# Peptides against a protein of PDB entry 3C66, part 28

Target 1, 189 residues: chain A of PDB entry 3C66
Amino acid sequence: KSWANLFEKNDFFFRYKFYLEITAYTRGSDEQHLKWSGLVESKVRLLVMKLEVLAGIKIAHPFTKPFESSYCCPTEDDYEMIQDKYGSHKTETALNALKLVTDENKEEESIKDAPKAYLSTMYIGLDFNIENKKEKVDIHIPCTEFVNLCRSFNEDYGDHKVFNLALRFVKGYDLPDEVFDENEKRPSK

## One batch from the design tools (peptide; made by RFdiffusion4, then SolubleMPNN)

Design b1_p11_5_s4 (from b1_p11_5, 7 letters changed)
Fold by OpenDDE base, seed 5:
Structure b1_p11_5_s4 (fold): chain B 189 residues (1-189), chain A 11 residues (1-11)
Amino acid sequence: as target 1 above (189 residues)
Amino acid sequence: EEEVKLAPPIK
């Protein structure tokens, strides 16, 4: 059974109390984003392997499909705002100030030629060893190594004006709305 | 030191 078949979407985002979100950001062309996000996605398995060997982590399970979104992003400040607000239910409402690019609107003149920020987000469900609650699990090490690995792949990916990579630790109740179907209730605290 | 914008450390 492929890992992809083990986790129905609906079960995955309810199964864990904690998630690691890996978001590749690109303020540029779709082509630039496809290359960048594709690289990041290709390396997620290495991050999972590094997380799994941590004594405090019992399970690190990746969700196999990225979540894709794009926004009209006229300014650098908008791009910074996206990076700050995305990935948490508490803050994602701020993104409503930006025009979401959809299949329905992408051909509109005001959107087609507008600067865009592209987002690809991968999720890792985390289960921690309860017995080691006293041991601080420092996930920063493997996460930093992962970011460095991705950014060092090509010099162009060092341009923070275009390419960004963020890792966010979130609780299941604070996952973005995009991971839930309209009829699904968000996990309670 | 690339400030990995990691969400705040899991306390």
Scores: peptide ipSAE 0.031, ipTM 0.677, DockQ to the pose 0.107
Fold by OpenDDE base, seed 1:
Structure b1_p11_5_s4 (fold): chain B 189 residues (1-189), chain A 11 residues (1-11)
Amino acid sequence: as target 1 above (189 residues)
Amino acid sequence: EEEVKLAPPIK
């Protein structure tokens, strides 16, 4: 049975108290995003391996499917806003100021030809060894190494106006709404 | 240096 069947969506986002969100951003073409997000996604397994060997991490489990979204993004300020507000339930409502691209609206002339920001988000569920409360788990090191690995793969990915990569540590109750189905209740604090 | 938006280490 493939690893993909072990983590049904419904169990994954309720199983852990903590998650690491890995979001690849592209303000450009769909082709640029496919290349960038595909690279990032291909490297997530290396990040998991680096997290698993940390003494304070009991489990680091990736969710196998990315979450894909795109917004009309007419300005650089809008792109910065997306990167600031995305990935947290507390702040994601600010994204309502932007036009979400959907299958229903993507052919509208105002959307079809508009500049877009593309987002691909991977999730890693984290379980920590609580018993050793004294050991500060610094996940910053493997996360920084991961970003550097992705950014260094192609010189074009150094252009922060087009390509961005963010890693966000979130609590289960602050996960974006996209991870839950309409009938699912958000985890409590 | 890309500021990885990491929450403070879980104490």
Scores: peptide ipSAE 0.031, ipTM 0.677, DockQ to the pose 0.113
Fold by OpenDDE base, seed 3:
Structure b1_p11_5_s4 (fold): chain B 189 residues (1-189), chain A 11 residues (1-11)
Amino acid sequence: as target 1 above (189 residues)
Amino acid sequence: EEEVKLAPPIK
């Protein structure tokens, strides 16, 4: 089946038991985020290639579209909270304490001029070779290499107060609500 | 070295 048939959003987040989330965070300007997230997104294919060659990984398929969100983020503590709570259904409800920026509210004066955290999230669906029960698949190595590759691209990206990059291993039933349409039922455990 | 927040490797 051609890669093109994988583009139907509706099946991607139901096809795999496991996902790798790659989130680029920026607490700063939209321009800063565009550059940072664009860099991260441009390197995801290299991570996929590194994952695919691992003996314990049968399939590593990227979802082609990033998920974009932004929050009013007045403090550094709020930014840390976003990075801690985002990317899991179990914890994402904590983000309700922050103001989500939407198309409906972005022009409000209180939101327009507020400090913001921008998020761009890429997903990789993972299928593991379960039959080789003995081989621990350590995805930490390729993931760390990926982070280092992105962070080392520009000295400015070393500023953790502004730019962050997180990789999260998530089970399909614990994916964020953003990946499902309103009419889609979350996968069960 | 940035801490990659990875869940434990699937055993």
Scores: peptide ipSAE 0.032, ipTM 0.684, DockQ to the pose 0.113
Fold by OpenDDE base, seed 4:
Structure b1_p11_5_s4 (fold): chain B 189 residues (1-189), chain A 11 residues (1-11)
Amino acid sequence: as target 1 above (189 residues)
Amino acid sequence: EEEVKLAPPIK
């Protein structure tokens, strides 16, 4: 199927056994996050291209829509916790300890002016070549190159206190709840 | 070098 047919949410998160999650984190202003996440998102196609040429990867298909979230993030420890726990169904429940910013609560006095962590997450569905089992597919190389590419774009993006970028390899059954509708059942193991 | 949170390479 053409990439165009995969851009619909409906079956994308059920289509693959494996996903690469690309999350841009910003502990700062919305403007800072917009610039940072926009940069990361603009480079995802380059990562896809690098993944597709790996002998062990049959398919690398990006989901074109980012997933956006933000949390009240009063401390650096909270920011580290977000980066540790986000992106896996196994660990995402720990984020319940933080206040999720929503359209309903964003104007509350305790939230409006609070320090925030912003998250933008892109997904790549991965299909591996079973026949070439002899060669270990090391996706660490293109992923590290991608992170370095994004971080090196502006000196400010080297500040890990503000800007972070994480790539997580996740199985379909361990995708975050955000990718599924309320009526959808998670893939089984 | 940035830390990439990846699962071990798939065999």
Scores: peptide ipSAE 0.033, ipTM 0.684, DockQ to the pose 0.112

Design b1_p11_6_s1 (from b1_p11_6, 6 letters changed)
Fold by OpenDDE base, seed 4:
Structure b1_p11_6_s1 (fold): chain B 189 residues (1-189), chain A 11 residues (1-11)
Amino acid sequence: as target 1 above (189 residues)
Amino acid sequence: MARIEGSIIDL
């Protein structure tokens, strides 16, 4: 619990060259998303612990605050598109084709009653042991275990039409725009 | 389906 107070937003997203993004997706109700994302968030610490013991990983530091977004999501194809495009600066511009739900527009009739996809994204900053001459670090096992842990918690979370979970390894220069303030310059390559 | 992207990290 001590790390929860260690990182402010502005420092965290510039501190590491590499990040693991964990996104919980829900195409359903806000209540469904709250339960699903809350579960995923509650397990992130376990993933961190599993990452930290890997020989190639020096540090795995979670950012404690999730990033929340929601989109009007009329179709399953839209939901797939969100999952494909979200989480990378290279691809996130494709999400502009969807209606982002905001505090300003959420009460509009066309948005209020529309099907929605909810997103909660957590970040883990990664520092690697370069000295061990390991050119490759495989994090597939701990990531898979994490996914299985989240999905197996409730049978309902096995419904991929409603609940999804993505883990994406991202370089600091390819982080989504949401992690930076308007006045912050994106990290260079 | 669960999506795990970039599980093999080339350093």
Scores: peptide ipSAE 0.387, ipTM 0.912, DockQ to the pose 0.816
Fold by OpenDDE base, seed 3:
Structure b1_p11_6_s1 (fold): chain B 189 residues (1-189), chain A 11 residues (1-11)
Amino acid sequence: as target 1 above (189 residues)
Amino acid sequence: MARIEGSIIDL
């Protein structure tokens, strides 16, 4: 298969047993989110490079297209809930309590001027060197370095009420529904 | 702080 076929969405989310999710959150304007998420996205390649050199990691392959979503987010508690529940199939159903902003509803008066949380999520597929007797791989250091790099770029990104960043390790069977098409079956355990 | 979840991977 050509390198181009490796980036087909359908193949990517079935190809790996493990994924690292990188989500940029913004509770503010679309313009604020565009700047923040664009910065985070621009640094993902540096994280990949740091992951690839770890002895336990065989492959770290980024999916190049972010997944975009936004919710009506009237309170700080709602914003915390989004950050807690997003990124796992086990917990994402809790987000149904919030109003998802869509192209169909974004112009509704109740949604247009409402406070919003914006999400941009990038995925890295991970393959591990199982034959190396390392039963455990620690990715905390490269993840922390990545977070610090993103947060240090602008002082405004230090405001956790507006800008947040999450890195979540997930198994392929626990990926969010957004990564699969309607006709696709989730990977089995 | 940023959230880093599952950074220790048990294989």
Scores: peptide ipSAE 0.390, ipTM 0.913, DockQ to the pose 0.823
Fold by OpenDDE base, seed 2:
Structure b1_p11_6_s1 (fold): chain B 189 residues (1-189), chain A 11 residues (1-11)
Amino acid sequence: as target 1 above (189 residues)
Amino acid sequence: MARIEGSIIDL
């Protein structure tokens, strides 16, 4: 199958048992988020390159499109909660306590003027070298290097009240619901 | 600090 077929949403989130999620968070303006997320997205290819050379990783395959969401985020505690709960099916239901911003509701006065947290999430599908009998693969170094690379680009990105970046290793059965279409069933364990 | 969750992957 051509490499191009791996970028189809329907196959990508069923192909791998493991995923690395890269989420850029912004509690601020849409413009701030666009700059921050765009930067993070532009660096994902470098993370992929660093992952691919690890002895335990056979394939690191990026999904080409970010998943975008935004929430009304009136407090710093809400922003922390978003960062804690987002990116896992096990925990994402906690986000139901927040108002998801949608095209249908974005013009409501209570939502329009509310502080918002913006999220852009990139996914990397991971295949591991089983043959190497490695029970553990450490991806901390390339992940840390990636974070440092993104954060060092602009001093403003050091403000954790506004800009955050998370990398989360997730199993395919624990991917957020957003990656699946309404007619798709999430992978089983 | 950036959040890096599950950086040690147990296979």
Scores: peptide ipSAE 0.388, ipTM 0.912, DockQ to the pose 0.815
Fold by OpenDDE base, seed 1:
Structure b1_p11_6_s1 (fold): chain B 189 residues (1-189), chain A 11 residues (1-11)
Amino acid sequence: as target 1 above (189 residues)
Amino acid sequence: MARIEGSIIDL
């Protein structure tokens, strides 16, 4: 079981040309984030099922583990910046202006007591039916239904100052650095 | 706000 999970990780981010990123954001407590991200994660399978029935989608394969990160987030503007810049290799360098919370620094007084933004990101690898290379695939409907499903679960999730949800379509060469190991080369364009 | 980015995929 452990080895199969290692092999699945090693090729997943190279297997597809396209990925859908689902990021749950929380500016608040870790407890708030655990509830929100856990809910979002629990619904990803429903999104996959809705994607798989689209005529243009051959495969929608979820990666089994979320990617977790947190930043010191003192302002609402910082929280907006995180949501704008996260999830793309082209833009993620802007997040270097914020303090990433790590296992090494989390006990520092300046970090421990700071307001935080928590991020949990799920990835879906997408393979398309290429036979009609000119067809646009619109995934907006199933994505919107997914967002509505997550947001409607609890009234508290209507507070966009605390809870946010983003779905981003990305190409394999533009995946965040977090998905690659230090020895792995990013897919070329 | 819920963000859905790149929902129209040009193949």
Scores: peptide ipSAE 0.390, ipTM 0.914, DockQ to the pose 0.852

Design b1_p11_6_s2 (from b1_p11_6, 5 letters changed)
Fold by OpenDDE base, seed 2:
Structure b1_p11_6_s2 (fold): chain B 189 residues (1-189), chain A 11 residues (1-11)
Amino acid sequence: as target 1 above (189 residues)
Amino acid sequence: MARITGTIIEL
C-alpha cells in the first residue's frame, strides 16, 4: 500500500492501537493561535524522527492535518478544564459544559465577543516493537524536547495564560469523537 | 508547564 493511503482519515484512526496527540492551545486571538499552532505543527516532524529511533517504537506515523476546535472560554478555570478534558473520549463530554464555536453560531453576539480558547490537535499513530508485553517504552525525553523546542521559539509562548501545549498518549478506543466521521464506529478495546 | 501525559507506555 502506498504511503499516501496512510494519510486518509478513514484508515489512519483505525490503523493503530496507540496514538500520540499533540494539542496547541491558545486563549487569545485567532491570529495568536494561527502563529502558535503553525509553529507546533511545523515541529511535529522532528518529534516523529525522535520517536522512530526509540528501540520500542516500530513506526511513528503523523496524520497530516490538524483538528481544529474553539470554545467560548470566559475564565482561566474554563481554560484549565479544556486542557484537562480534551483529547480523550472518556473525558471530552465535560467540554459540553462550554459553548463550542461553530460556523453556525460564531456570529451570535454572545459568542462573537466572548473570550475563546482555540485548539489545534495533531496525531501520531504508533506501532511498537514489543515482543514482551511487560516491556515499557518511555517517550518522555522526545516529548519534553519537543515542548522545549516549541516554547523556546518566542518568549511570548512562555505565557501559559495564553499559550499551552499538551502531548497525550491515547489508545485508539479512547480517541476523541472528532477524529471519526458520523458514519464511523469508534474502535473497540 | 506543558502537559505531557502517558509518557511511560505500558503495552
Scores: peptide ipSAE 0.475, ipTM 0.929, DockQ to the pose 0.849
Fold by OpenDDE base, seed 3:
Structure b1_p11_6_s2 (fold): chain B 189 residues (1-189), chain A 11 residues (1-11)
Amino acid sequence: as target 1 above (189 residues)
Amino acid sequence: MARITGTIIEL
């Protein structure tokens, strides 16, 4: 199979048992989000390079296309809830309490001028060296370095009321529904 | 602060 076929969405989210999700959050304007998410996305390759050199990691493979979503987010509590619940199939159903912004509804008066939280999510597929008797791999350092790199780029990105960043380790069976097509069955445990 | 979840991976 050509290298291009390795990047088909359908193969990517079934290929690995483990994923790292990187989500850029913005509670503000679309322009603010575009700048923030674009910065985060531009740095993902540096995170991959730092993961690949870890003795327990065999492969760190980024999915190159971000997943974009936005919600009506009237309160700071709603914004915290989004950050808590997003990125796991076990918890994402809590987001059904919020209005998802779609192409069909974005021009509705109740949605158009409403405060919004924007989300851009990047995925890294992970394969581990099981034969190395390391029962545990710690990725905290490269993840923290990545966060610091993104947050230090502009002082405005220090405002946690507007800009946030999450890194979540998930198993393939617990990936969000957004990564699968309607005709695709979730990976089993 | 940024949220970093599940950084210790048990294989």
Scores: peptide ipSAE 0.471, ipTM 0.929, DockQ to the pose 0.821
Fold by OpenDDE base, seed 1:
Structure b1_p11_6_s2 (fold): chain B 189 residues (1-189), chain A 11 residues (1-11)
Amino acid sequence: as target 1 above (189 residues)
Amino acid sequence: MARITGTIIEL
């Protein structure tokens, strides 16, 4: 079981040309984030099922583990910046202006008591039916239905100051650095 | 706000 999970990680982010990123954001407590992200994660399988039935989608394969990160987030503007810049290699360097919370620094007084934004990101690898290289695939409907499903679960999730949800379509060469190990080379364009 | 980006995939 442990070895299979290692092999699945090692090739997943190289296997597909395209990925759908699902990020649950919380500016609040870790408890709030755990509830929100856990809900979002529990619904990803329903999104996969809705993607798989689209004529242009051959495979929608979820990565089994979320990626977790948190930042010191003193302002609403910082929270907006996180949501704007996260999830793309082209833009993620802007997050270096914020303090990433790590296991090494989480006990520092300046970090411990600081307002935080929590992020949980799920990845879906996408393979398309390429038979007609000119076909547009629109995934907007299943993505919108997924967002509505998550947001409607609890009234508290209507508070966009605290809880947010993003779905981002990305190419393999533009995946965040977090998905690659230090020894792995990013896929080329 | 929910952000949904890149939903029209051009192959």
Scores: peptide ipSAE 0.470, ipTM 0.930, DockQ to the pose 0.870
Fold by OpenDDE base, seed 4:
Structure b1_p11_6_s2 (fold): chain B 189 residues (1-189), chain A 11 residues (1-11)
Amino acid sequence: as target 1 above (189 residues)
Amino acid sequence: MARITGTIIEL
């Protein structure tokens, strides 16, 4: 069964207590982002496979649809701020200081020709084996291997001024607002 | 730089 048919949005973000967020960032052209994000997305399945074999992980389920956003990003500091603040409900409000690019505003001259940061975010729902008395699960190795795999695919992806990749472990109650519909209540702690 | 955060999960 294709992973694409397994999870509807509405159930996925309530099903797990824990998520791994994978965000591909590009400060450059839409074409650059499409190539970079497409590469990252194509490798997520390999990360899932590496996570699933860890003794502490019972299930790693990818959500198959990326979340797309873009911001006007005039400076490198803005780009750093985006990478620092994105992917957590606790911190995402700081992004309100930047101009979000929308379908309604994308043709405005001040936005159209502005430098942009593009974001594509994928989610992996995680279920853990509590029975194994392991109070700690370390996913650093598979995450690092994934980053290295994506970054080593093309030399251009080594340019951290343009291309970035973040993996963030997030609790369900701290998921970004983008994953919920307006009528959905955020999971409680 | 790649950002990897929260890789040590305390359950």
Scores: peptide ipSAE 0.472, ipTM 0.929, DockQ to the pose 0.828

Design b1_p11_6_s3 (from b1_p11_6, 6 letters changed)
Fold by OpenDDE base, seed 3:
Structure b1_p11_6_s3 (fold): chain B 189 residues (1-189), chain A 11 residues (1-11)
Amino acid sequence: as target 1 above (189 residues)
Amino acid sequence: MARIEGSIIEL
């Protein structure tokens, strides 16, 4: 069972040329993030269903597990930077200026009580019908509907200082390093 | 506002 899941993971981030990343952000408590990210995750299947029926999308395949990370986030500017830089290999190196929270450091006094930004990221692999001469596919409508659905669930999720949601279209060669194992080579362009 | 980046996909 463990090996099958590993092969499925490794194959998933190499199977598609294109991915949609869905990241739930929380600058607050772990409990706040658990509620927010859990809500977002619960709605991803509805987004997939809306993507699958679009002309030009052949396959929309969700990866079943979120990627979780957290950073020390002392300022609102740091929170904006995280949201700007996360989700692309080209820009993720900017996050090295922030302290990543790990199992090894989470109990340190400087980290334990520090303001944190929590991230939960879901991935959808996309395959397109190129043969239909459709040079462009617009996914803005289903993405907007998804955002509105998540944000409207609770009035508290309207607070952009605490709760945020990003959808990013990314090419396979520009996926974040977190999706690859140490022994895996990033897809070429 | 939520970020939606790259919603127009050029193939």
Scores: peptide ipSAE 0.404, ipTM 0.916, DockQ to the pose 0.825
Fold by OpenDDE base, seed 2:
Parts: sequence; structure tokens; C-alpha cells
Structure b1_p11_6_s3 (fold): chain B 189 residues (1-189), chain A 11 residues (1-11)
Amino acid sequence: as target 1 above (189 residues)
Amino acid sequence: MARIEGSIIEL
């Protein structure tokens, strides 16, 4: 199978037992988010390179396209909730309390002028070296280095009220619904 | 602070 087939949506989210989610958050303008998320996305390859050299990681494959979403986010508490609840099927239903911005509703007066949180999420599929009998793999260092690399690019990205970055390790059965098409069933445990 | 969740992976 060609290398290209490894990154098709249809197979990617079923191929791995484990994923690393990288989410760029912006509570501000769409322009601010495009700059921030674009920066984060541009650095994902460096994180992949750092993950691949870890003894416990056999493969780290990035999905090439971000998942985009935005919510009406009137308060800082709502923004914190988004960051807490997003990225896991177990918790994502809490986001139903917020208004998801869609192409159908974006022109509604109550949504158009509302403060928004923008989300861009990148996924890395992970395969681990079973042979090494390592019960634990620590990815904290590469993840921290990645965060620091993104945050240090511009001083404005130090404003946590506006810009945030999360890395979440997720099992395939706990991936957000957004990664699956309507006709796809999420992986079982 | 950036959120890093599940950085210690138990296999």
C-alpha cells in the first residue's frame, strides 16, 4: 500500500490504538486563530521527529489536515470548559451546552457578534514497540518542547486568555466524533 | 500553562 494511503481519513482513525491530539485554541478573531493554528501546524513535523526517536514509539504518523471548529464563547469559564472537555468522546458532550458555529448559523445576529473560541486539532497516530516490554512511555519532554517552541514564536502567544495549546493522549475508541464520518462507527475498546 | 494530558503512556 502506498505511503499516501496511510494518511487517508477513512483508515487513519481506525489504524492506531493510540493518538496524540494537538489542539490550538483561540478566543479572539479568526485572523488571530489562523496565525496561531498555522504556526502550531507548521511545527507538528518537529514533534513527530522527536516522538519517533523515543525507544517506546515505533511509529508516529501525523494526519495531514486539521479539524476545525468554533463555539460561541461569551466567558472565560466557557473557554476553560472547551479546553477541558474537547478532544475526548467521553467529555465532548459537555460542549453541547455551547453554541457550535456552523455555516448555517454563522450569520445569525446572536452568533455573528458573539465572542468565539476557535479550535484547530491535529492528530498523530502512535504505534508502540511492544518488544521493549516497557510498560510506560514518557512523551512529556517532546510535548513540552513542542509547546515551548510554539509559544516562544511570538510574545502575544503568551496571553492564555486568547491563545492556548493542548496536547492530549487519546485511545482510538475515545477519539472525538468529528474524526468519523456519519456512516463510520468508532473503534471498540 | 499549556495542557499536556496523558504524557505518561501506560501500555
Scores: peptide ipSAE 0.407, ipTM 0.916, DockQ to the pose 0.816
Fold by OpenDDE base, seed 4:
Structure b1_p11_6_s3 (fold): chain B 189 residues (1-189), chain A 11 residues (1-11)
Amino acid sequence: as target 1 above (189 residues)
Amino acid sequence: MARIEGSIIEL
């Protein structure tokens, strides 16, 4: 099946047992985030190519659309908390302590002019070669290369107070709620 | 610093 046939949201997040989440974080302007996330997104295909050549990986399949969210982020500690807690169902409930920016609330005075953290998350579904008796697959090198590629593109992206990039390996049952529709049952362990 | 979590996958 061509990659194009796998880009339906409903099938993608149930198809794989394992996912790599790539989240671009920006604590700054929407314009800053658009540039940063757009860069990261543009490089995901290079990461996929590097993952697919690993002996333990059978397929690395990117989901085509980013997931977008933003939070009121008044402090650096809040920004750290977002980065710590986002991307896992086990921990994402901690984000309820922050004000999620929505289309309904974005024009409220307390939100409109507030400092914000923007998040864009890309997902890669992973299938592994079990036949190779490899109990472990190390993806650290391609992930590090990807991070370095994104961060080195512009000097401004070296500012960790503003721009961050996280790669998280997540099991399908621990995917964030954002990837499922309200009527969809989360995958079991 | 970039965050890379779970780079060693145990199958």
Scores: peptide ipSAE 0.398, ipTM 0.914, DockQ to the pose 0.809
Fold by OpenDDE base, seed 1:
Structure b1_p11_6_s3 (fold): chain B 189 residues (1-189), chain A 11 residues (1-11)
Amino acid sequence: as target 1 above (189 residues)
Amino acid sequence: MARIEGSIIEL
């Protein structure tokens, strides 16, 4: 099977029980987000390499395309809420309190000129070596190294009011709705 | 702040 077939959306979000979500957040300009998210995305391959060498990880497989979204984000509290609620099906409904920017509404004056939070999310499917039913796998070290690598690239990325980075471990049944097509049934527990 | 959530995986 060609590597290309492994990266097709078709079964990626059904293939694994576990995923690591990497989200770059920007409350600022589109240009700021493009630079920040582009940097984060460029480093994901290094995180994958570090995950794959962990004894408990059998496979760390990146999905090749980011998921992009943006919200009207009038306040710092709204920005904190986005970062808290995004990336889990259990909590993402809280984002309905914010205006999602779409191709249909982006030209509305109230949206066009509004402060925005931009999100770019990368997914890594994880398969574990279940030889021993009691093995704990700690991915904190490679995740921390990844965050430090991204944040240290430019001093401007130290501004947490503008730039943020989250890594979230999620189960397949708790993936955000954005990863599924309208006709796809969410994985069961 | 950098967020790392669920980094300790219990199998």
Scores: peptide ipSAE 0.401, ipTM 0.916, DockQ to the pose 0.869

